# Ledger of designs, part 6: peptides against a protein of PDB entry 4BOS

Target 1, 163 residues: chain A of PDB entry 4BOS
Amino acid sequence: PVLTRTVVPADNSCLFTSVYYVVEGGVLNPACAPEMRRLIAQIVASDPDFYSEAILGKTNQEYCDWIKRDDTWGGAIEISILSKFYQCEICVVDTQTVRIDRFGEDAGYTKRVLLIYDGIHYDPLQRNFPDPDTPPLTIFSSNDDIVLVQALELADEARRRRQ
Target 2, 163 residues: chain A of PDB entry 4BOS as posed
Amino acid sequence: PVLTRTVVPADNSALFTSVYYVVEGGVLNPACAPEMRRLIAQIVASDPDFYSEAILGKTNQEYCDWIKRDDTWGGAIEISILSKFYQCEICVVDTQTVRIDRFGEDAGYTKRVLLIYDGIHYDPLQRNFPDPDTPPLTIFSSNDDIVLVQALELADEARRRRQ

## One batch from the design tools (peptide; made by RFdiffusion4, then SolubleMPNN)

Design b1_p8_7_s4 (from b1_p8_7 with P1K)
Fold by OpenDDE base, seed 3:
Structure b1_p8_7_s4 (fold): chain B 163 residues (1-163), chain A 8 residues (1-8)
Amino acid sequence: as target 1 above (163 residues)
Amino acid sequence: KRPVFPKP
């Protein structure tokens, strides 16, 4: 089995599309972003004490309005929120640094999903199997460290291609 | 502006 990336549109909503892809088992839906943005805004608005200005970098209300715009880019805050919502680790491998940041790593989740990030774009990762009748896997065990190694290898190769 | 990464 090999870890591969699915290139999603660079339409300002690549993070949401990528997360949706992996948590839904490999469903590519570029139209999912508006609802994902609303979901995040709803969660943030529901807990202004936790999602404070210190965390958001802006007021709770300002953030909610901002994230619901179709041209604003998601990042670490949104990944953290989505990790909690979907109850899984979201592991992001960075092609610029060849490092993995694990979101939700201390929450005790049994599942993890993987994204690849190049500094300006997110794509989802999936494991492809030799059997063509076996669909790609996007949700991994949190004990599956092989997938993290494969993600690092994929990122390193990507980095070398861009240097 | 590019996505914010890594986590805060």
Scores: peptide ipSAE 0.060, ipTM 0.787, DockQ to the pose 0.121
Fold by OpenDDE base, seed 5:
Structure b1_p8_7_s4 (fold): chain B 163 residues (1-163), chain A 8 residues (1-8)
Amino acid sequence: as target 1 above (163 residues)
Amino acid sequence: KRPVFPKP
């Protein structure tokens, strides 16, 4: 099996598109972002004590209005929220540092999904199988460390291409 | 450009 990257549009909503892709088993839907943005805003609005100005960098209400814009970028806050919502570990491999940032690693989830990040863009990762009739896998066991090694290999190759 | 860190 080989881990591969699916390039999604660079339309300011690549994080949401990428997360949707992996948690839905490989469904590419660039139109999913508005609903996901509203979902995040709803979750943030529901707990103003936890999602404070210290975490958000702005008031709870300001963040909710901001994240619902179609031109604002998702990041660590949004990944953390989506990890909790989908009850899975979200692993982000960074091509600039060749590091994997794990979100939800202490929550005890049995499943993990993987994204690749280059500093300005997110893409989803999937495992392809030798049998062409076997569909790609996007949801892995949280004990599958081989997929993490493969993700690091992809990131290292991407880094070498830019150097 | 939005970073991956910090984790909330």
Scores: peptide ipSAE 0.060, ipTM 0.788, DockQ to the pose 0.084
Fold by OpenDDE base, seed 2:
Structure b1_p8_7_s4 (fold): chain B 163 residues (1-163), chain A 8 residues (1-8)
Amino acid sequence: as target 1 above (163 residues)
Amino acid sequence: KRPVFPKP
């Protein structure tokens, strides 16, 4: 089995497209971003005490309006929210640092998904199998540390290609 | 670009 990346459009919504891809088992839908943004805004608006200005860097209402724009980028806040919503660990491997940031790692989730990030773009990762009749896997066991090693290898190769 | 984590 080999871990590969699926390149999604660089349209300011690559994080949402990438998350949707992996949590839905490998469904590429660049049009999912507006709904994903609304989902996040709805979650944030539902709990203003938890999603405070201290966390958001702006008022709850301002954040909700901001994240629903089609040109604003998601980051750690949005990944954390999506991790909680989908009840899975979201692992982001950074090609610039060759490090993995794990979101939801302390929540006790049994599932993990993986994204690759280069500082300006997110792509989803998937495991391809030698049997052509076996579809790629995007949802892994949270105990599958081999996939994390493979993600680091993939990121390291990407880094070497750019330097 | 935006980092994974918010700016300090």
Scores: peptide ipSAE 0.052, ipTM 0.765, DockQ to the pose 0.091
Fold by OpenDDE base, seed 4:
Structure b1_p8_7_s4 (fold): chain B 163 residues (1-163), chain A 8 residues (1-8)
Amino acid sequence: as target 1 above (163 residues)
Amino acid sequence: KRPVFPKP
């Protein structure tokens, strides 16, 4: 089994497309972003005490309006929210640092999904199997640490290619 | 420019 990267469009919504891909079992839908942005805004608006200006860098209302724009970039806040919404750990391997940041790791989720991040772009990761009749896997056990090792290997190779 | 990262 090999962990591979699926390149999604660099259209300012790559994070949303990537998350949607992995949590839906490998469905590429670049049109998913508007609804996901609305979902983020809804969740942020629902808890202004938690999603404070100190966290958001702007007022709660301003953030909601901002994230719903089609040209604004999601980040750690969105990943955290989506992890909670989809009830899974979201693991992001960074090709610049060759490190994995785990979102939702303290929530006790039994499932994890993986993204690869290069500083300006997110892509989803999937495990391919030798049997062509076995579809790629995007949702892993939270106990599957082998997939994290494989993600680090991908990131390390990517870093070597760019340096 | 880049997406906001890492955790808040």
Scores: peptide ipSAE 0.062, ipTM 0.789, DockQ to the pose 0.121

Design b1_p8_8_s1 (from b1_p8_8 with Q5A)
Fold by OpenDDE base, seed 3:
Structure b1_p8_8_s1 (fold): chain B 163 residues (1-163), chain A 8 residues (1-8)
Amino acid sequence: as target 1 above (163 residues)
Amino acid sequence: PLPPAVPP
């Protein structure tokens, strides 16, 4: 079994496309972003006490309008929200620092998904199996620490290619 | 994309 990267379009919505890919079991849908953005806006709007200016960096309403634009980038806030919504850890391996940021790690989720990030782009990760009839896996056990090691290996290899 | 970080 090997962990591999699926390159998604660099269209300003790569985070949403990548998350959708992994949580849906490997479905590539570049058209999913508008719905994902609306979902996040809906969640944020539903809890203005928690999603305050201090958290969002702008008013609740301003954030909702902003995130629904087709050219705005998601980050930690959006990943955190999506982790809660999909009830899974979202683990992001950074190729620049060769570290993993784990979102939802304290929520007690039994599943985790993985993304790879290079500072300007997100891609989803998947595990491929030797048996060609076994489809790639995108949803892992939260106890599967081997996949995290493999993600770090991918990131380190990517970093070395750039240096 | 914004960099990943710890949740707020």
Scores: peptide ipSAE 0.069, ipTM 0.822, DockQ to the pose 0.055
Fold by OpenDDE base, seed 2:
Structure b1_p8_8_s1 (fold): chain B 163 residues (1-163), chain A 8 residues (1-8)
Amino acid sequence: as target 1 above (163 residues)
Amino acid sequence: PLPPAVPP
């Protein structure tokens, strides 16, 4: 089995498209972003005590309006929220640093999904199997450390390509 | 390291 990258559009919503892809088992739908943005805004709005200005960098209401725009970029805050919503660890391998940031790692989730990040773009990762009749896997065991090694390998390869 | 984020 090999871990591969599926390139999604660089349309300011690549994070949402990538997360949707992996949590839905490999469904590529760039049109999912508006609904996911609204989902995040709904979650944030539902708990203004937790999602405070200190966390958001802006007021709760301002953030909700901001994230629902079709041209704003998601990051760690959005990943954290989506991790909790989908009840899975979201692992982001960074091609610039060849490191993996694990979101939700302390929540006790049994599943993990993987994204690859280059500083300005997110793509989803999937495991391809030798049998062409076996569909790619996007949801892994949170104990699957091999997939993390493979993700680091992909990141390292990507880094070398940029040099 | 800083958590992954893209500029607004």
Scores: peptide ipSAE 0.072, ipTM 0.808, DockQ to the pose 0.117
Fold by OpenDDE base, seed 5:
Structure b1_p8_8_s1 (fold): chain B 163 residues (1-163), chain A 8 residues (1-8)
Amino acid sequence: as target 1 above (163 residues)
Amino acid sequence: PLPPAVPP
C-alpha cells in the first residue's frame, strides 16, 4: 500500500475540498466548499464565548461573514472546527517543515484523516492498494502511525524536490 | 511550530 496525494484545485477552497475528500472516503467535489464554509460559520456563531475576537482575530460576526466568502482561506481554526465536527483527527503534513500537525489529537477520536500542506495549498492524502478493485482509503485508525510515517516521507520527498 | 494558517 502506498500513500498518495490527490491534487485538488487551487481555488481558495482547497482546504475544504481536501477535508471533504478524506472524510467522505475519497470523493472529489470542489463544489463542496460553500456548504462547508457555512457549516464553520454556523459553529462559530453558535459559541461566541469560545470563538471570541481573541481567537478569531476579528469579531465573531465578522469572521462568519469572512469565512463564507468564496475567496478566503482556511487554516488552523477551520481545521480544528472540522476535526470536532467530523469527530476525527485531521493530520496535516507540512512539506516546508516535514512536520505533522495533529488536530483533535487529544479528543480521543478513533479515526484520522491526512492532508498535505505546502504553506499555500492543501491536498488530501489517500492509501492506494495494489489490488485495483480495492478503493483507496482516506480514513485511518488513529493508532495507525505507519500512515504518519508515510506522510512524512511524502513531505520529505516534496521538500527535496524543491531544494 | 505553529499549525497551518491562513495566508497573510
Scores: peptide ipSAE 0.066, ipTM 0.796, DockQ to the pose 0.096
Fold by OpenDDE base, seed 1:
Structure b1_p8_8_s1 (fold): chain B 163 residues (1-163), chain A 8 residues (1-8)
Amino acid sequence: as target 1 above (163 residues)
Amino acid sequence: PLPPAVPP
């Protein structure tokens, strides 16, 4: 079994497309972003005490309007929200630092999904199997540390290619 | 460490 990267479009919505891909078991839907952006805005708006200016860098309402634009980029705030919404740990491996940031790691989720991030783009990761009839896996056990090792290897290889 | 994020 090998961990591979599925390159999604760099259309400013790569984070949403990537998250959707992994949480839905490997479904590529480039049109998923608008609804996911609305979901983020809805959740942000629902808790102005937590999602304050200190967290958002702008007013709650301004952030909601901003994230719903089709050309704005999601980040850690969105990943945190989506982790909670989908009830899974979202692990992001960074090709620049060769580090994994785990979102939702303290929530007690039994499942994890993986993204690869290069500083300006997100892609989903999947495990491919030797048997061609076995579909790729995108949802892993939160106890599967092997997949994290494989993600780091993949990120390190990507980093070396850019050096 | 800073979590992954993309600037506006």
Scores: peptide ipSAE 0.070, ipTM 0.807, DockQ to the pose 0.095

Design b1_p8_8_s2 (from b1_p8_8 with L2R Q5A)
Fold by OpenDDE base, seed 3:
Structure b1_p8_8_s2 (fold): chain B 163 residues (1-163), chain A 8 residues (1-8)
Amino acid sequence: as target 1 above (163 residues)
Amino acid sequence: PRPPAVPP
């Protein structure tokens, strides 16, 4: 088994497309972004006490309007929200630092998904199997630490290629 | 896109 990335479009919504891909078991749907953005806005609007201006960097209302634009970038805040919504860890490996940021790691989720970030783009990760009849896996056990090692290896290789 | 890091 090998961990690989699926390159999704660089259309300013790569984070949402990538998350959708992994949580839906490997479904590439670039058209999912508008609804993903609306979902995040709905969650944020529902809890203005938690999603405060201090966290958002703007008022709750301003954030909701902003994130629903088709050209605004998702990041840690959006990943955290989506982790909670989908009830899974979202692990992001960074090719620039060769480090993994784990979202939802303290929530007790039994599942984890993985993304790769290169500083300007997010892509989903998947495990491919030698059996051609076995589809790629995008949802892993939260106890599967081997996949994290594989993600780091993938990131390190990417970093070396850029040097 | 923004980085997967929460500012301190």
Scores: peptide ipSAE 0.278, ipTM 0.849, DockQ to the pose 0.060
Fold by OpenDDE base, seed 2:
Structure b1_p8_8_s2 (fold): chain B 163 residues (1-163), chain A 8 residues (1-8)
Amino acid sequence: as target 1 above (163 residues)
Amino acid sequence: PRPPAVPP
């Protein structure tokens, strides 16, 4: 089994597209972004006490309006929200630092998904199997630490290619 | 996109 990267469009919504891809089992749908943005805004708006200005860096309402724009970038806050919504760890490997940030790691989720981030773009990761009739896997056990090692290897290779 | 880290 090999961990591979699926390149999604660089349309400012790559994070949402990538998350959707992995949590839906490998469905590439760039058109998912508007609804993903609305989902996040809805969640944020539903809990202004938790999603405070201190957390968001702006008022709750300002954030909701901002994140729904088609040109604004998702990041850690959005990943955290999506992790909680989909009830899975979202592990992001950074090709610049060769480090993995694990979102939702303390929530006790049984599943994890993986993204790769290069500083300006998010892509989803998937496991390919030698049997061509076996579809790629995007949802892993949260106990599968081998996939994290593979993600680091992938990031390391990417970093070396840039040097 | 923003990094997978909360900015200060």
Scores: peptide ipSAE 0.271, ipTM 0.845, DockQ to the pose 0.066
Fold by OpenDDE base, seed 5:
Structure b1_p8_8_s2 (fold): chain B 163 residues (1-163), chain A 8 residues (1-8)
Amino acid sequence: as target 1 above (163 residues)
Amino acid sequence: PRPPAVPP
């Protein structure tokens, strides 16, 4: 079994498309972004005390209007929110640094999903099996450290191709 | 998109 990358469109919503792909078991749906943006805005609006200007970099209302635009980029704030919503750890491997940032690691989730980030784009990761009749796996045990090793190997190879 | 840097 090998860990592979599925390239999603670079349409300003790659983060949302990538998260949707892995949490839904490998479903590619580039049209999922508007609804996910609205979901995030709804969650942020529901807790203005926690989602303060200090965290958002703008007022709660301004952020909600901003994230719902089709050309604004998601990042750590959105990943954190989606981790909580889907009740899973979201691990992001960075091809520039060959490091993994883990979101939700202290929440005690039993499941984890993986994304790959190259500085300007997010893609989902999946485990492929030798048997073609066995579908790719996108949701892993939070105790599966082998998949993290494979993600680092994938990122290191990507970095070596560029540098 | 923005980097996965943990927010404050």
Scores: peptide ipSAE 0.262, ipTM 0.847, DockQ to the pose 0.058
Fold by OpenDDE base, seed 4:
Structure b1_p8_8_s2 (fold): chain B 163 residues (1-163), chain A 8 residues (1-8)
Amino acid sequence: as target 1 above (163 residues)
Amino acid sequence: PRPPAVPP
């Protein structure tokens, strides 16, 4: 089995597209972003005590309006929220540092999904199998640490290609 | 996109 990267469009919503891809088992839907942005805004608005200006960098209401724009970029806040919403770890391997950031790792989730980030773009990761009739896997056991090793290898290869 | 880290 090989871990591979599926390149999604660089349309300002790559994070949402990537998350949707992995949590839905490998469904590429670039049109998913508007609804996911609304989901983020809904969750942020629902807990202004936690999602305060200190966390958001702007008022709760301003953030909600901002994230719903089609040209604004998601980040750690969105990943954290989506991890909780989908009840899974979201592991992001960074090709610039060759490090993995694990979101939701303390929540006790049994499943994890993986993204790859290069500083300006997010893509989803999937495990491919030798049997062409076996569909790629995007949802892994949270105990599957080999997939994290494979993600690091993939990130390292990507970093080398940019050098 | 923003990085997967929240600035301090």
Scores: peptide ipSAE 0.135, ipTM 0.811, DockQ to the pose 0.063

## One batch from the design tools (peptide; made by RFdiffusion4, then SolubleMPNN)

Design b1_p9_1_s1 (from b1_p9_1, 5 letters changed)
Fold by OpenDDE base, seed 4:
Structure b1_p9_1_s1 (fold): chain B 163 residues (1-163), chain A 9 residues (1-9)
Amino acid sequence: as target 1 above (163 residues)
Amino acid sequence: SPPQSVRKP
């Protein structure tokens, strides 16, 4: 089995597309972003005490309006929210630092998904199997540390290619 | 727009 990257469009919504891809089992849907942005806004609006201006960098309402724009970028806040919403650990391997940032790691989720991030773009990761009749896997056991090793290998190779 | 980030808030 090999961990591979699926390149999604760089259309300002790559984070949402990538998350959707992995949590839905490998479904590429670049049109998923508007609804996911609305979902984020809904969740942010629902808890203004937690999602405070100190965390958001702007008022709760302003953030909700901002994230719903089609050209604004999501980040750690969105990943954290989506991890909780989909009840899975979201692991992001960073090709610049060759490290994995885990979101939801303390929540006790039994499943994890993986993204690869280069500082400006997110892509989803999947495990491909030698049997052509076995579909790629995007949702892993939270105990599967081999996939994390493979993700680091991908990131390290990507970093070497850019240097 | 601010850049996408993996930095936890």
Scores: peptide ipSAE 0.078, ipTM 0.804, DockQ to the pose 0.735
Fold by OpenDDE base, seed 3:
Structure b1_p9_1_s1 (fold): chain B 163 residues (1-163), chain A 9 residues (1-9)
Amino acid sequence: as target 1 above (163 residues)
Amino acid sequence: SPPQSVRKP
């Protein structure tokens, strides 16, 4: 088994496309972003006490309007929200630092998904199997630390290519 | 570049 990257469009919505890909088991849908943005806005709007200015960096309403724009980039806030919504860890391996940022790690989720991030772009990761009849895996056990090692290796190689 | 949300440190 090998961990591989699926390059999604760099259309300002790569985070949402990438998350959708991994949580849906490997479904590439570049058109998913508008609804995912609305989903996030809905969640944020539903709990203004938790999603405060301290968390959002702007008012609740301002954030909701902002995230629904088609040109705004998602980050840690959106990943945290999506982790909660999909009830899984979202692990982001950073090719610039060769580090994994784990979201939802304290929630006790049994599943994790992986993204690779280069500072400006997110892509989803999947495990490919030797048997061509076995589809790629995008949802891993939260106990599968091998996939994290593989993600770090992938990120390290990516970093070396760009230096 | 388009605006980005906060990154996790």
Scores: peptide ipSAE 0.071, ipTM 0.784, DockQ to the pose 0.489
Fold by OpenDDE base, seed 1:
Structure b1_p9_1_s1 (fold): chain B 163 residues (1-163), chain A 9 residues (1-9)
Amino acid sequence: as target 1 above (163 residues)
Amino acid sequence: SPPQSVRKP
């Protein structure tokens, strides 16, 4: 088994496309972004006490309007929200730092999914199997530390290619 | 808009 990335479009919504891909078991749907943006906005709007200006950097309403734009980029706030929504740990391996940021790691989720991030773009990761009849896996056990090692290897290789 | 990041925007 080998961990690989699926390159999704760089259309300002790659984060949402990538998350959708992994949580849905490997379904590539770039058109999923508008609804996912609305989902984020709905969750942000639902808890203005937590999602305050201090957290958002702008008013709750302004943030909701902002994230629903088709040209704005999500970040840690969106990943954190999506982790909670899908009830899974979202692990982001950063090719610039060769580190993994784990979202939802303290929530006790039994499942994890992985993204690879290069500073401006997100792609989903999947495990491929030698058996052609076995489809790629995108949802892993939260106890599967091997997949994290493999993700770091991918990131390190990507970094070396840019050196 | 801020870039996509693992950090809070």
Scores: peptide ipSAE 0.072, ipTM 0.801, DockQ to the pose 0.554
Fold by OpenDDE base, seed 2:
Formats: sequence, structure tokens, C-alpha cells
Structure b1_p9_1_s1 (fold): chain B 163 residues (1-163), chain A 9 residues (1-9)
Amino acid sequence: as target 1 above (163 residues)
Amino acid sequence: SPPQSVRKP
């Protein structure tokens, strides 16, 4: 089995497309972003005490309006929210630093998904199997540390290609 | 180009 990258469009919504891809088992839907943005806004709006201005960098209402724009980028806040919503660990391997940032790592989730990040773009990762009849896997056990090693290998290769 | 946010994990 090998871990591979699926390149999604660089349309300002790559994070949402990438998350949707992995949590839905490998479904590429670039049109998912508006609904994903609304989902995040709904979650944020539902808990103004937790999602405070201190966390958001803007008022709760301002954030909700902002994240629903089609040209605003998601990041750590949105990943954290999506991790909670989908009840899975979201692991982001950074090709610039060759490090993995794990979101939801302390929540006790049994599943993890993986994204690859280059500082401005997110793509989803998937495991391909030798048997062509076995579909790629995007949802892994949170105990599967081998997939993290494979992700680091991908990131390291990507970094070497650009430097 | 329109302004866009740069978000980090």
C-alpha cells in the first residue's frame, strides 16, 4: 500500500474540498465549499462563548460573515471545527517544515484523516492498494502511525522538489 | 488580484 496525493483545485476553498474528500471516503466535490463554509459558520454562531473574539480575531458575527465568503481561506480554526464535527483526528503534514500538525489528537477519536499543506494550499491524502479492485482508503485508524510516516515521506519529497 | 487571507494550521 502507498500513500498518494490527490490534487484539488486552488480556488480558495482547497481546505474544505480536501476535508470533504477524506471524510467522505474519497469523493472529490469542488462545489462542496459553500455548504462547508455555512456549516462552520453555523457551528461558530451556535457557541459565541467558546468561539469568542479572542479565538476568532474578530467578532463572532464578523467571522461567520467572513468565512462564508467564497474567497477566504480556512486554517487552524476551521480544521479544529471540522475535526470536532466529523469526530476524527485531522492530520496536516506540512511540506515546508516536514511536520505533522494533529487536530483533535486529545479528543479520543478512533479515526484520522490526512491532508498535505504547502503553506498556501491543501490537498487530501489517500492510501492506494495493490489490488485494483480495492478502493483507496482515506479514513485511517488513529493508531495507524505508519500512515503518518508515509505522509512525512511525501512531504519531504515535495519539499526537496521545491528547494 | 483580490485580497485573500493566509491561514496556517
Scores: peptide ipSAE 0.074, ipTM 0.772, DockQ to the pose 0.204

Design b1_p9_1_s2 (from b1_p9_1, 4 letters changed)
Fold by OpenDDE base, seed 5:
Formats: sequence, C-alpha cells, structure tokens
Structure b1_p9_1_s2 (fold): chain B 163 residues (1-163), chain A 9 residues (1-9)
Amino acid sequence: as target 1 above (163 residues)
Amino acid sequence: SAPQSVRKP
C-alpha cells in the first residue's frame, strides 16, 4: 500500500475541498466549499462563549461573515471545527517542517484522515492498494501509525524537491 | 487585489 496525494484546485477553498475529499471517502467536489463555510459559520455562531473574540481574532459575527466569503482561507480554527463535526482526527503533515499537526487527538476518535500542507495550500492524502479493483482509502484507524510514517516520508520527499 | 490571510495548522 502506498500513500499518495490528490492535487485539488488552488481556489482559496482547498482546505474545505481537501477535508470533504477525505471524510467522504475520496470524493472530489470543488463546489463543496460554500456549504462547508456556512456550516462552520453556523457552528461558530451557535457558541459565542467558546468561539470568543480572543479565539477568532475578530467578533463572532465578523468571523461568520468573513469565513463565508469565497476568497478567505481556512486554517487551524476551521480544521478544529471540522474535526469535531465529523468526529475524526485530522492530521496535517507540513512539507516545510516535516511534522504532523494533529487535530482532535485528545477527543478519543477511532478514525483519522490526513492532509498535506505546504504553507499556502492543502491537499488530501489517500492510501492506494496493489489491487487496482480495491478503491483508495482515506479514512484510517486512529491506531494506524504506519500511515503517519508514510505521510512524513511523503512530506520529506516534497521538501527535498523544493530545496 | 486584497491581501489574503495565511492560515497555518
């Protein structure tokens, strides 16, 4: 089995497209972003005490209006929200540092998904199998540490290509 | 064009 990267469009919504891809089992839908942005805004609006100005960097209402724009970038806040919503660990391997940032690691989820991040762009990762009739896997066991090793190897190779 | 906010994990 080999861990590979699916390049999604760099259209300011790559995070949402990438998350959607992995949590839906490998469905590429670049048009998913508007609804996901609204979902995040709805969750944030529902808990202004938790999603405070200190967390958001702006008022709750300002954030909700901002994240719903089609040209604003998602990041750690949005990943954390999506991890909670989909009840899975989201692991982001960074090609600049060759490290994995884990979201939801303390929540006790049984599933994990993986993204690769280069500082400005997110892509989803999937495991391909030798049997071409076996579809790629995007949802892994939270106990599968082999996939994390493979993600680090993939990121290290990407870093070497840039140097 | 307007500046974009870079988001990191």
Scores: peptide ipSAE 0.069, ipTM 0.764, DockQ to the pose 0.212
Fold by OpenDDE base, seed 3:
Structure b1_p9_1_s2 (fold): chain B 163 residues (1-163), chain A 9 residues (1-9)
Amino acid sequence: as target 1 above (163 residues)
Amino acid sequence: SAPQSVRKP
């Protein structure tokens, strides 16, 4: 089995497309972003005490309006929210640093999904199997540390190609 | 597009 990258459009919503891809088992739907943005805004608006200005960097209302724009980029805040919503770890391997940022790691989730990030773009990762009849896997056990090693290897290769 | 914030994990 090999871990591979599915390149999604660089349309300002790559994070949402990538998360949707992995949590839905490998469904590529670039049109999912507006609803994903609305989902995040809804969650944030529902808990202004937790999602405070200190966390958001702006008022709760300002954030909700901002994240629903089609040209704003998601990041750590949105990943954290989506991790909670989908009840899984979201592991982001960074091709610039060759490190993995794990979101939801302290929540006790049994599942993890993986994204690859180059500083400006997110793509989803999937495990491909030798058997062509076995579909790619996007949802892994949180005990599967091999997939993290494979993600680091993939990121390191990507980094070397850019140097 | 308007200016965008690069959001890093």
Scores: peptide ipSAE 0.067, ipTM 0.770, DockQ to the pose 0.236
Fold by OpenDDE base, seed 4:
Order: structure tokens, then sequence, then C-alpha cells
Structure b1_p9_1_s2 (fold): chain B 163 residues (1-163), chain A 9 residues (1-9)
């Protein structure tokens, strides 16, 4: 089995597309972003005490309006929210540092999904199997540390290509 | 369109 990336469009919504891809089992839907942005805004608006200006960098209302724009980038806040919403650990391997940032690791989720991030773009990761009739896997056990090793190897190779 | 900001995890 090999871990590979699926390149999604660089249309300012790559994070949302990538998350949707992995949590839905490998469904590429670039049109998912508007609804996911609304979902983020809804969740942020629902808890202004937690999602404070100190966390958001702007007022709660301003953030909600901002994230719903089609040209604004999601980040750690969005990943954290989506991890909670989909009830899975979201692991982001960074090709710049060859490190994995794990979101939701303390929540006790049984599933994990993986993204690869290069500083400006997110792509989803999937495991391909030797049997062509077996579809790629995007949702892994949270105990599957082999996939994390494979993700680090993939990121390390990507970093070497960029240097 | 252009992104408004770069955000890291």
Amino acid sequence: as target 1 above (163 residues)
Amino acid sequence: SAPQSVRKP
C-alpha cells in the first residue's frame, strides 16, 4: 500500500475541498466550499465566548462574514472546527518542516484523516492498494501510526524536491 | 481572485 496525494484546485478553498475529500471517503467536490464556509461561520457564531476576538483576530461577527467569502483562506481554526464536526482527528503533514500537526488528538476519536500542506496549499492524502478493485482509503484508524510514517516520508521527499 | 491571507495550522 502506498500513500499518495490528490491535487485539488488552488482556488482559495483547497482546505475545504481537501477536508471534504478525506472525510467523505475520497469524493472530490470543489463546489463543497460555500457550504463548508457557512458551517464554519455557524459554529463560530454559536459560541462567541470560545471563539473570541483573541482567538479569531477580529470580532466574531467579522470573522463569520470574512470566512464566508469565496477568496479567504482557512487555517488551524477551520481544521479544529471541522475535526470536531466530523468527529475525527485531522493530521496535517507540512512539507516545509516535515512535521505532522494533529488536530483533535485529545478528543478520543477512533478515526483520522490526513492532509498535506506546503505553506499555501492543502491537498488530501489517500492510501492506494495493490488490488485495483480495492478503492483508496482516506479514513484511517487513529491507532494506525504507519500512515503517519508514510506521510512524513512523502513530505520529506516533497521538501527535497523544493530545495 | 487573490487570497486575503496565508494561514498555517
Scores: peptide ipSAE 0.068, ipTM 0.776, DockQ to the pose 0.246
Fold by OpenDDE base, seed 1:
Structure b1_p9_1_s2 (fold): chain B 163 residues (1-163), chain A 9 residues (1-9)
Amino acid sequence: as target 1 above (163 residues)
Amino acid sequence: SAPQSVRKP
């Protein structure tokens, strides 16, 4: 079995598409972003004490309006929120630094999903199996450290190709 | 399209 990436559209919503892909078991739906953006906005709006201007960089209301635009990029805030919502670790391997940022790592989740990030684009990762009848796996055990090693290897190779 | 904020984990 090998870890591979599925290239999703670079349409400003690649983060949402990628998260949806992995948490839904490998379902590619580029149209999922609007609802996910609304979900983010709803959660942000629900806790203005935590999601303060200090955290958001703008007022709570302004952020909610901003993230619901179809041309704004999600980031760490969105990943953190989606990790909590889907009750899983979201592990993002960065090809620029060859590092994995783990979101939800302290929450005690039993599942983890993986994304690959190159500084401007997110793609989902999946494990492919040699058996053609076994579909790719996108949801891993939070104890599966091998998949993290494989993700780092994948990112390192990607980095070398661009340098 | 519109300028994007580069956001990273």
Scores: peptide ipSAE 0.070, ipTM 0.770, DockQ to the pose 0.242

